# Designs tried in a protein design run: peptides against a protein of PDB entry 7K3S. Part 17

Target 1, 60 residues: chain A of PDB entry 7K3S
Amino acid sequence: MEELSGKPLSYAEKEKLKEKLAFLKKEYSRTLARLQRAKRAEKAKNSKKAIEDGVPQPEA

## One batch from the design tools (peptide; made by RFdiffusion4, then SolubleMPNN)

Design b1_p12_7_s4 (from b1_p12_7, 5 letters changed)
Fold by OpenDDE base, seed 2:
Structure b1_p12_7_s4 (fold): chain B 60 residues (1-60), chain A 12 residues (1-12)
Amino acid sequence: as target 1 above (60 residues)
Amino acid sequence: EIEKLAEERLKK
């Protein structure tokens, strides 16, 4: 077993890593929610185009 | 904010 011969992180360093991890989790969740909204919006646009291409325009 | 606090710790 390689002893991770790094000095034990101080309490303040551990708390700082927890804050960084909480921030990264928040930004990940925001990005995932944006991606899911974009995918839903793309599906809605493709569905609208499929309806417009399948309905004969009434001749004026 | 967290980036500024990381840079301040790297300078000590």
Scores: peptide ipSAE 0.077, ipTM 0.702, DockQ to the pose 0.040
Fold by OpenDDE base, seed 5:
Structure b1_p12_7_s4 (fold): chain B 60 residues (1-60), chain A 12 residues (1-12)
Amino acid sequence: as target 1 above (60 residues)
Amino acid sequence: EIEKLAEERLKK
């Protein structure tokens, strides 16, 4: 196993990485919530279209 | 914001 013998990260570098990770987690959560909302909206549109195609229009 | 803070540290 190659020891990743990179210089030990300073306290300040570790705190900077924690800040970056906190930001990335926040942006991930926002993006995931948008994606879930979009998928729900698409499913609702497709379900409405399937109901409209599945009701026999009464022949007048 | 985070990119600017990364660039300022690379210049020191």
Scores: peptide ipSAE 0.077, ipTM 0.702, DockQ to the pose 0.036
Fold by OpenDDE base, seed 4:
Structure b1_p12_7_s4 (fold): chain B 60 residues (1-60), chain A 12 residues (1-12)
Amino acid sequence: as target 1 above (60 residues)
Amino acid sequence: EIEKLAEERLKK
């Protein structure tokens, strides 16, 4: 196992890594919320289609 | 802003 004998990170480097991690967590949560919204919208479309295909449209 | 600060540090 190569020891990742990287020099000890300075305080400024550690704070920058914390900032990057906070940004990535925010973008992850935004993407997850978008995915969950898309899944709910797909389920709503499939439920509308199942109601429309199960009710004979009255011929006007 | 954070992305721009990340790119500036990759160039040093």
Scores: peptide ipSAE 0.072, ipTM 0.693, DockQ to the pose 0.043
Fold by OpenDDE base, seed 3:
Structure b1_p12_7_s4 (fold): chain B 60 residues (1-60), chain A 12 residues (1-12)
Amino acid sequence: as target 1 above (60 residues)
Amino acid sequence: EIEKLAEERLKK
């Protein structure tokens, strides 16, 4: 039985891990929000193209 | 900044 009992993390080490985890969660959420905005912007571009291809351009 | 604080803890 390998004792995975590494020395108990000090209070300061636990707080530092919580800070790192909070930062990583924030960056993940920011990246996910960017991806979701990009996906919505792509849909909006495709919808604009479908409208422009369906409107007869006024002959000049 | 967080990376510098992680490296400084690995050097002690």
Scores: peptide ipSAE 0.071, ipTM 0.692, DockQ to the pose 0.040

Design b1_p12_8_s1
Fold by OpenDDE base, seed 4:
Structure b1_p12_8_s1 (fold): chain B 60 residues (1-60), chain A 12 residues (1-12)
Amino acid sequence: as target 1 above (60 residues)
Amino acid sequence: LEEKIKEIEEKA
């Protein structure tokens, strides 16, 4: 078992890790919002197709 | 931003 006796992170190293974490949280939230938009768009396409397939085309 | 991340990796 290697002792992860990692030297105590300096104040500057801790602030840098907080900045990296804030960036990763922002990119995660952006990706999640894109996924939620895609799922809503698929549901809207499927609902339009179900309406179009269920409405008899008006005979010309 | 990417350059700051790279300067950061070179100092670690």
Scores: peptide ipSAE 0.048, ipTM 0.665, DockQ to the pose 0.037
Fold by OpenDDE base, seed 1:
Structure b1_p12_8_s1 (fold): chain B 60 residues (1-60), chain A 12 residues (1-12)
Amino acid sequence: as target 1 above (60 residues)
Amino acid sequence: LEEKIKEIEEKA
């Protein structure tokens, strides 16, 4: 474990890192929500096909 | 996004 023996970050550098971290957390949450919506949309498409293939067409 | 990741990694 390399000790973070680097120079203590200034207040301004710490605030800049907090802003960047908040942005990354926001983009992560946005990406996760997109992935979850895509997975739900895929499941909904597969469910529609399963209904279409599973309804015996009433013989005319 | 990628640029902001690199700028954090360079400071860690």
Scores: peptide ipSAE 0.050, ipTM 0.684, DockQ to the pose 0.045
Fold by OpenDDE base, seed 2:
Structure b1_p12_8_s1 (fold): chain B 60 residues (1-60), chain A 12 residues (1-12)
Amino acid sequence: as target 1 above (60 residues)
Amino acid sequence: LEEKIKEIEEKA
């Protein structure tokens, strides 16, 4: 019988781990939203450059 | 992130 030599986590330790996990999930979601915004902003910059390179400058 | 993990650690 392999003694699962981890003392059973107390109720308080389990709640603390749930709070840590909830916090990490929140920070992950925030980081993902920032990454998605950055990727959209980069695509918008690249699309503006592609339009500007394709529009003949009005000859003065 | 780390500071809030630490605050949760110090309360427990």
Scores: peptide ipSAE 0.051, ipTM 0.674, DockQ to the pose 0.053
Fold by OpenDDE base, seed 3:
Structure b1_p12_8_s1 (fold): chain B 60 residues (1-60), chain A 12 residues (1-12)
Amino acid sequence: as target 1 above (60 residues)
Amino acid sequence: LEEKIKEIEEKA
């Protein structure tokens, strides 16, 4: 049994890790929101193109 | 990201 009793992180080290984790969660959420917006924009472009390809352009 | 993690590391 290797005691992975890593020295109990000081209160300051725990708060620093919580801050790092909160920051990483925020950046992850921001990245996911960007990805979701990009996927929605791609779907909206493909849907607009499918509508445009289905509307007979008025022969001017 | 890394620079802000580093800044948090240097302030501690």
Scores: peptide ipSAE 0.050, ipTM 0.670, DockQ to the pose 0.053

Design b1_p12_8_s2
Fold by OpenDDE base, seed 2:
Structure b1_p12_8_s2 (fold): chain B 60 residues (1-60), chain A 12 residues (1-12)
Amino acid sequence: as target 1 above (60 residues)
Amino acid sequence: LDKKIEEIKKKY
């Protein structure tokens, strides 16, 4: 069993990884919020089309 | 991120 004796990360390297992880979590949350907004907008478009296809235009 | 960390490393 080769022990993956990866050199212990310095304090500075650990803090750098924490900062990268915090940034990635922030961008994930922003992307998720955009996706949720897009799905709501799509449902609102599909509901408008279903109403428009169900109203007989009055023949004038 | 990496650019800002590299700028900090150049100050010490």
Scores: peptide ipSAE 0.040, ipTM 0.559, DockQ to the pose 0.031
Fold by OpenDDE base, seed 1:
Structure b1_p12_8_s2 (fold): chain B 60 residues (1-60), chain A 12 residues (1-12)
Amino acid sequence: as target 1 above (60 residues)
Amino acid sequence: LDKKIEEIKKKY
């Protein structure tokens, strides 16, 4: 068992890493929400096209 | 990363 004797992170370094991780988690969640919104918008465009191709326009 | 965290902290 090689103890990876990385210098013990100071309290301030640990808090800085926690802040970085919290930021990255927030940006990840925002990116996922954007991706989900984009997929929903694409599905809504495809469903509008499927309705337009599948409804016989009433002949005037 | 640190600059972005500080910019966020300054906005709140």
Scores: peptide ipSAE 0.038, ipTM 0.547, DockQ to the pose 0.053
Fold by OpenDDE base, seed 5:
Structure b1_p12_8_s2 (fold): chain B 60 residues (1-60), chain A 12 residues (1-12)
Amino acid sequence: as target 1 above (60 residues)
Amino acid sequence: LDKKIEEIKKKY
């Protein structure tokens, strides 16, 4: 049994952890939004390629 | 962030 006998976090240490958590949540949300945009862009490229491979170019 | 917290810790 590791006694988590860590001294109770001071008010200042708790506020520091809350600020770090708020920052990490903000960076996570920004990264997730970038990933979602990248996945949408990839799907749009794949859909364009599927249309180009599916249209027989009229021989001129 | 950590620098501002060190400055606050020096005031109290």
Scores: peptide ipSAE 0.048, ipTM 0.581, DockQ to the pose 0.027
Fold by OpenDDE base, seed 3:
Structure b1_p12_8_s2 (fold): chain B 60 residues (1-60), chain A 12 residues (1-12)
Amino acid sequence: as target 1 above (60 residues)
Amino acid sequence: LDKKIEEIKKKY
């Protein structure tokens, strides 16, 4: 097993990786929240169609 | 990635 004992990352390199990770986590959470909103919107559209198909429009 | 982090840092 090659020890991936690459030179210990400098403090600056570690902080840069933390910033990259924080950014990726934020974009992941934003994308997940968009997906969850889209899924809820599809369910709400299907529920509106089920109500609209079940209410006889009053012929006036 | 790095450019986007720099753009965010310039806004704060």
Scores: peptide ipSAE 0.037, ipTM 0.545, DockQ to the pose 0.050

Design b1_p12_8_s4
Fold by OpenDDE base, seed 3:
Structure b1_p12_8_s4 (fold): chain B 60 residues (1-60), chain A 12 residues (1-12)
Amino acid sequence: as target 1 above (60 residues)
Amino acid sequence: LDEKIEEIKKKY
């Protein structure tokens, strides 16, 4: 097993990786929140269709 | 990725 004992990352390299990781976590959370909103919106549309299909439109 | 981090850093 080659020890991936690459040179210890400098403080600056570690901070840069933390910034990259924080950015990726933020974009992941944003994408997940969009997906969850889309899923809720589809459920709300299906619930509206179920109400609209169950209410006889008053013929006036 | 790096360019977008630098763009964000310039806003703060």
Scores: peptide ipSAE 0.044, ipTM 0.592, DockQ to the pose 0.050
Fold by OpenDDE base, seed 1:
Structure b1_p12_8_s4 (fold): chain B 60 residues (1-60), chain A 12 residues (1-12)
Amino acid sequence: as target 1 above (60 residues)
Amino acid sequence: LDEKIEEIKKKY
């Protein structure tokens, strides 16, 4: 077992890393929500086109 | 990253 003899992170360094991880998790969640919204918007555009191509317009 | 965290802390 090589003890990874990395200097023990100070309490302040550990808290700074926790803050960085919390920020990255938040930005990841926002990006996922944006991606899901974009996918839903694309599906809604495709469904409108499928309705427009599939409804015989009532002849006037 | 640190600068963005500080900007967020200043907004709250």
Scores: peptide ipSAE 0.047, ipTM 0.594, DockQ to the pose 0.052
Fold by OpenDDE base, seed 2:
Structure b1_p12_8_s4 (fold): chain B 60 residues (1-60), chain A 12 residues (1-12)
Amino acid sequence: as target 1 above (60 residues)
Amino acid sequence: LDEKIEEIKKKY
């Protein structure tokens, strides 16, 4: 087993990686919230079209 | 990598 003898990360490098990971998790959560909102808006548009296509226009 | 993170931080 080759020990991945990567130089032990300094305290400062570990804190910088934690900050990068926290930022990436924040942007992921924002993107996921936008995607969920978009999917809800699409379902609401499709339900409106299904109601509009199911109402016979009154022949005047 | 750090510069790219700072560019993304400035856009949001």
Scores: peptide ipSAE 0.058, ipTM 0.587, DockQ to the pose 0.062
Fold by OpenDDE base, seed 5:
Structure b1_p12_8_s4 (fold): chain B 60 residues (1-60), chain A 12 residues (1-12)
Amino acid sequence: as target 1 above (60 residues)
Amino acid sequence: LDEKIEEIKKKY
């Protein structure tokens, strides 16, 4: 049993951890939004390629 | 972020 006998976090240490957590949550949300935009852009490229492969070019 | 926290720790 590792006694997590860590001294109770001071008020200042708790506020520091809350600030770090808020920053990490903000960066996570930004990264997730970028990933979602990238996935939408990839789907849009794949849909354009599927239309281009499905239209027989009229021989001129 | 860590620099601002070190400044706060020096004031208390």
Scores: peptide ipSAE 0.060, ipTM 0.628, DockQ to the pose 0.028

## One batch from the design tools (peptide; made by RFdiffusion4, then SolubleMPNN)

Design b2_p13_1_s1
Fold by OpenDDE base, seed 3:
Structure b2_p13_1_s1 (fold): chain B 60 residues (1-60), chain A 13 residues (1-13)
Amino acid sequence: as target 1 above (60 residues)
Amino acid sequence: KKKLEELEEKEKK
């Protein structure tokens, strides 16, 4: 049994880990929102192309 | 990046 004989984290170390975790959660949520927006934009582009490929463009 | 780096620099002092 490896003793988890890590010194108990100080109050300051715990607060710092909470700040790091809050930052990582924010960046995760931002990245997820960007990914979801990109997927929606791709689906919207593919649906517009499917409508545009069905309409003969007037030759200029 | 800046906020995480600022938190890491505050660990090294």
Scores: peptide ipSAE 0.061, ipTM 0.713, DockQ to the pose 0.012
Fold by OpenDDE base, seed 1:
Structure b2_p13_1_s1 (fold): chain B 60 residues (1-60), chain A 13 residues (1-13)
Amino acid sequence: as target 1 above (60 residues)
Amino acid sequence: KKKLEELEEKEKK
């Protein structure tokens, strides 16, 4: 096991890492919401096209 | 993006 021979992170370095992690979590959530919106918009476009092409929607 | 870049610039000082 290579002991990571790095000096223990200072309090300030740990707080900077927490801020970076909080930012990355926010950007992840934003990207996930964008992906979900894009998938919903694609389904809505495909549904509109199927109605326009006279294809019977499968009733649920 | 801008906030992460600001955090990286503060790390170089």
Scores: peptide ipSAE 0.067, ipTM 0.719, DockQ to the pose 0.012
Fold by OpenDDE base, seed 4:
Structure b2_p13_1_s1 (fold): chain B 60 residues (1-60), chain A 13 residues (1-13)
Amino acid sequence: as target 1 above (60 residues)
Amino acid sequence: KKKLEELEEKEKK
């Protein structure tokens, strides 16, 4: 077992990693919200097109 | 974007 004998992170290094992690979590949540909005917009467009084309909508 | 870049620049000093 290679001992991951990395020096223990200082308090300042740990706080900096927490700030980076908080930023990444925020950007992930924003990206997820955009993806969910895009999927809802696509469903709404497909539903409108299905009404215009006279095709029965798949029950969701 | 700007906030991550600012955090990375503060690491290089």
Scores: peptide ipSAE 0.057, ipTM 0.706, DockQ to the pose 0.012
Fold by OpenDDE base, seed 2:
Structure b2_p13_1_s1 (fold): chain B 60 residues (1-60), chain A 13 residues (1-13)
Amino acid sequence: as target 1 above (60 residues)
Amino acid sequence: KKKLEELEEKEKK
């Protein structure tokens, strides 16, 4: 068992890692919100096309 | 991107 004997991170290194993690969480949330908007816009386009093409929408 | 890169450049000083 190689102990991952990484030297204990300094206080400053831990704070930098917390800042990086907070930034990554923010960018993840922003990307997820963009993906959710894109999926809603795609569903709205597909429903508009199916109405335009005269295809009966499956009742929800 | 720019803000993460700015955090990494501050670690190299």
Scores: peptide ipSAE 0.062, ipTM 0.714, DockQ to the pose 0.012

Design b2_p13_1_s2
Fold by OpenDDE base, seed 1:
Structure b2_p13_1_s2 (fold): chain B 60 residues (1-60), chain A 13 residues (1-13)
Amino acid sequence: as target 1 above (60 residues)
Amino acid sequence: EEKLKKLKEEEEK
């Protein structure tokens, strides 16, 4: 086990890491929401094309 | 974007 022989993080270094983590969590959530929106837009385009091409929608 | 830029500028100091 390599002892992480680094000095214990100061209070300021810990707060900086918390801010970095909060930022990364926000950007992750934003990226996930963008991906979900893109997938919905792709399904909506494919559905519109299937209607235009006269393909019967499978009734649920 | 601005907050990420600020966090990088504080890492180079």
Scores: peptide ipSAE 0.065, ipTM 0.719, DockQ to the pose 0.013
Fold by OpenDDE base, seed 2:
Structure b2_p13_1_s2 (fold): chain B 60 residues (1-60), chain A 13 residues (1-13)
Amino acid sequence: as target 1 above (60 residues)
Amino acid sequence: EEKLKKLKEEEEK
């Protein structure tokens, strides 16, 4: 077992990693919210097209 | 983007 004998991170290195993690979590949440909006917009476009094309919508 | 760029530039010093 290679011990991951990384020298213990300094306090400053730990705080920098916390800041990076907080930033990445924020960007992830922003990207997820964009994806969810895109999926809702796609569903709304597909439902509009199926009405325009005279295709019976499957009852929800 | 700019905040992530700043965090990378501070690692190269």
Scores: peptide ipSAE 0.066, ipTM 0.720, DockQ to the pose 0.013
Fold by OpenDDE base, seed 4:
Parts: sequence; C-alpha cells; structure tokens
Structure b2_p13_1_s2 (fold): chain B 60 residues (1-60), chain A 13 residues (1-13)
Amino acid sequence: as target 1 above (60 residues)
Amino acid sequence: EEKLKKLKEEEEK
C-alpha cells in the first residue's frame, strides 16, 4: 500500500486549489447553460418542422 | 479566459 502520505498542503496551496475549483465550477455552469440552450433550440426546430410537414402547401 | 491564463502561468513557475 503506497501511503499517500502527501505532506499536508500549505495555506497557499489550499487557496490555489480553491481558486482552480471556483474556475472549474464557473466553466461547468457555462457549459451546462450552453447545453440547455442547444436543447431548447433543437426542440424549437423540431416544432417548426412538424408545422411545415403538417400544412399542405396550397398548390398555386 | 484571462483568469485561467494567470492560473496556468503561476503553475509553470
């Protein structure tokens, strides 16, 4: 068993890890918002296509 | 973007 006897992180190392974690949480939230927007856009496209395929084009 | 650049530059030092 390799003892993960890593030296206790200094105060500065802990603060740097908190900053990295805060950044990653922000990028995750941004990516999630983009995904939710893409899903809404896809639903809106599918709803338009269902209307277009359901209206018989009046022959001119 | 700039905040991530700063965090990388501090990791390479």
Scores: peptide ipSAE 0.060, ipTM 0.714, DockQ to the pose 0.013
Fold by OpenDDE base, seed 3:
Formats: sequence, structure tokens, C-alpha cells
Structure b2_p13_1_s2 (fold): chain B 60 residues (1-60), chain A 13 residues (1-13)
Amino acid sequence: as target 1 above (60 residues)
Amino acid sequence: EEKLKKLKEEEEK
């Protein structure tokens, strides 16, 4: 067990870490939602193009 | 409330 041999975090340091954690969770959720939207948009673009070009889509 | 104000002023420095 690595002893957390650090000085006990002040109240201020704990709140600052909570704010940083909340920010990181928000940016993670935004990035994930963007990635999922991009994947859906790419699939929709590829399916539209395949219908237009008459080319069978590879099922992933 | 006043303790929370001091913490914001220290984060701006």
C-alpha cells in the first residue's frame, strides 16, 4: 500500500480537486457524445453514399 | 459564505 505520505489536503485543495474532477467528467462526456455523433454521422454518410453509388456496404 | 469567497479570491491569484 503506497502510504499517501502527502500532507492532508486543505478544504480549498479538496474543493479545487472536486471542480477539476467535475470539469474533466464534463469534457469526457462531451468528447464521448461528439465521438458517438461522429460515428453515427459517418455511418449515415456511408449508407447514403452506398445507396447513391449502388455499392453494398460492408456490415461492421 | 465568507470562507467560500476567500477561496475564490485565492484561486484568481
Scores: peptide ipSAE 0.064, ipTM 0.670, DockQ to the pose 0.009

Design b2_p13_1_s3
Fold by OpenDDE base, seed 4:
Structure b2_p13_1_s3 (fold): chain B 60 residues (1-60), chain A 13 residues (1-13)
Amino acid sequence: as target 1 above (60 residues)
Amino acid sequence: AEALERQRREEEE
């Protein structure tokens, strides 16, 4: 059993890891919002296509 | 320092 008894992280190392974690959480939230927007846009396109295929164009 | 400056730039995009 290799004891992962890594030296306890300094206060400065812990703060730097908290900053990195805050950044990664922000990027995750941004990516999730982009994904949700893309899914809404896809649903809107599919609804528009279903209306266009369902209305016989009046022959002029 | 360099990794924190890269993060700031990626935060503005």
Scores: peptide ipSAE 0.122, ipTM 0.776, DockQ to the pose 0.015
Fold by OpenDDE base, seed 2:
Structure b2_p13_1_s3 (fold): chain B 60 residues (1-60), chain A 13 residues (1-13)
Amino acid sequence: as target 1 above (60 residues)
Amino acid sequence: AEALERQRREEEE
């Protein structure tokens, strides 16, 4: 059993890791929101194409 | 130090 006998992190190291984790969670949420907007925009474009290809232009 | 300063800059954008 490799004892993961990592020296106990100092208070300052723990706070720095909390700040990094908070930042990474914020960036994850920002990226997820961008991805969700992109997926909604793609669905809206695909729905618009399906309507445009489905209307026979009235032959004049 | 550099990685924390980079993170602060990315948080300001």
Scores: peptide ipSAE 0.129, ipTM 0.780, DockQ to the pose 0.015
Fold by OpenDDE base, seed 1:
Structure b2_p13_1_s3 (fold): chain B 60 residues (1-60), chain A 13 residues (1-13)
Amino acid sequence: as target 1 above (60 residues)
Amino acid sequence: AEALERQRREEEE
């Protein structure tokens, strides 16, 4: 077992790491929402093009 | 300090 040969983090260092982790979780969620929006927008562009090209959409 | 201020600025964007 590699002994984590570091001094125990102070209370202030632990709080700073919690703030950084909260920020990174927020940015991750924002990036996922952006990616999902982009995929939906691409699907909506492709569906409009398929309608314009006269391709019969499979009825749901 | 500087890294926390940068994160606040990126949070406002």
Scores: peptide ipSAE 0.136, ipTM 0.783, DockQ to the pose 0.015
Fold by OpenDDE base, seed 3:
Structure b2_p13_1_s3 (fold): chain B 60 residues (1-60), chain A 13 residues (1-13)
Amino acid sequence: as target 1 above (60 residues)
Amino acid sequence: AEALERQRREEEE
């Protein structure tokens, strides 16, 4: 049994870990929102291409 | 110290 008898984290170390965790959660959420936006943009591009291939462009 | 200042700058953006 590896005793995880690491010295109890100080209050300041716990707050610093909470701040780092909050930052990482924010960056994770930002990255997920970007990924979801990119996937929606790809679907919208594929739907626009499917409409453009189906409509004869009026020659100007 | 430097990694904490970088995180603060990235949190303000």
Scores: peptide ipSAE 0.121, ipTM 0.775, DockQ to the pose 0.015

Design b2_p13_1_s4
Fold by OpenDDE base, seed 1:
Structure b2_p13_1_s4 (fold): chain B 60 residues (1-60), chain A 13 residues (1-13)
Amino acid sequence: as target 1 above (60 residues)
Amino acid sequence: KERLEKLEEERRK
């Protein structure tokens, strides 16, 4: 465990941490939006398969 | 990813 030897973060270090946090929040939101789109696309594919397996092909 | 890498490099200088 590195002792967090309590040097107060400089103004510049605090601003770098705020930028890192803003970046991580943006990437998190982007990943959630991708996951939600993927789940909607999966449901839309599964609904098409359920319709295709439910129609007896008329033998011609 | 590139912006996060730049922030980590600036912490090592």
Scores: peptide ipSAE 0.115, ipTM 0.747, DockQ to the pose 0.012
Fold by OpenDDE base, seed 3:
Structure b2_p13_1_s4 (fold): chain B 60 residues (1-60), chain A 13 residues (1-13)
Amino acid sequence: as target 1 above (60 residues)
Amino acid sequence: KERLEKLEEERRK
């Protein structure tokens, strides 16, 4: 195990890491929200198909 | 992405 006993991070390095972490948390939340929307859209499509298979759509 | 890239560039200086 390489000891992560690198030099104590400066204040500036800690703030840069906090900013990187905040960015990664934002991208995670965005990705999670996209995944949740995709799952909801898939469920809605499957529910619509189940309704359309039960109702003869008037051909246009 | 751009903001993270800027933070990585500032670490290479």
Scores: peptide ipSAE 0.109, ipTM 0.745, DockQ to the pose 0.012
Fold by OpenDDE base, seed 4:
Parts: C-alpha cells; structure tokens; sequence
Structure b2_p13_1_s4 (fold): chain B 60 residues (1-60), chain A 13 residues (1-13)
C-alpha cells in the first residue's frame, strides 16, 4: 500500500478527484430525490387507503 | 457508471 501521506497531488490527480466527487454528488442527489418521491407516494397511497377504509363505500 | 469505472481503472495503473 503506497503511503499517500507525503506527496502533493499533481494538477491532473486533483482534477480526476474533482470529477469523481462531482459524479458521486450528482448520483447521490439523484438517488435521494428518487427516495423522497417514493416515500411521498407511499404516504399519499396510505392516506388515501385510510380514508377509503374509514368511509363506507356506497354500494353500487 | 462507465465514467466512474474508467476513473478507478486509471488509478490502478
């Protein structure tokens, strides 16, 4: 395991790390937004079902 | 995904 603790990163290595970080931030934000939409959709379905179970459906 | 994989392969060389 090369001890990375002593050498200043080159300009190219810093730019590669910035690109990796920007990619990971984008994928994290995309995944978080998807999870939040799914959680809101489940709450809306559960609230609709709780209203439907609490109101006698008019028999057709 | 492929762009991140390429960046990891270039760090293993």
Amino acid sequence: as target 1 above (60 residues)
Amino acid sequence: KERLEKLEEERRK
Scores: peptide ipSAE 0.115, ipTM 0.745, DockQ to the pose 0.012
Fold by OpenDDE base, seed 2:
Structure b2_p13_1_s4 (fold): chain B 60 residues (1-60), chain A 13 residues (1-13)
Amino acid sequence: as target 1 above (60 residues)
Amino acid sequence: KERLEKLEEERRK
């Protein structure tokens, strides 16, 4: 187990960390976009159901 | 997932 605590990261190790960080940022942004789409779809389902049930929509 | 796994395997060599 190389002691990760004392040696400066090589150029190659820094580039691998940049690639990992870029990948994680992309997956994070994709996950947020999915969550925002799901929340919008849920609001659109709840508004359709509120119209069907004759419940006055909460003014936005 | 697969691309991150490949980057971790390359650090274990």
Scores: peptide ipSAE 0.120, ipTM 0.748, DockQ to the pose 0.012

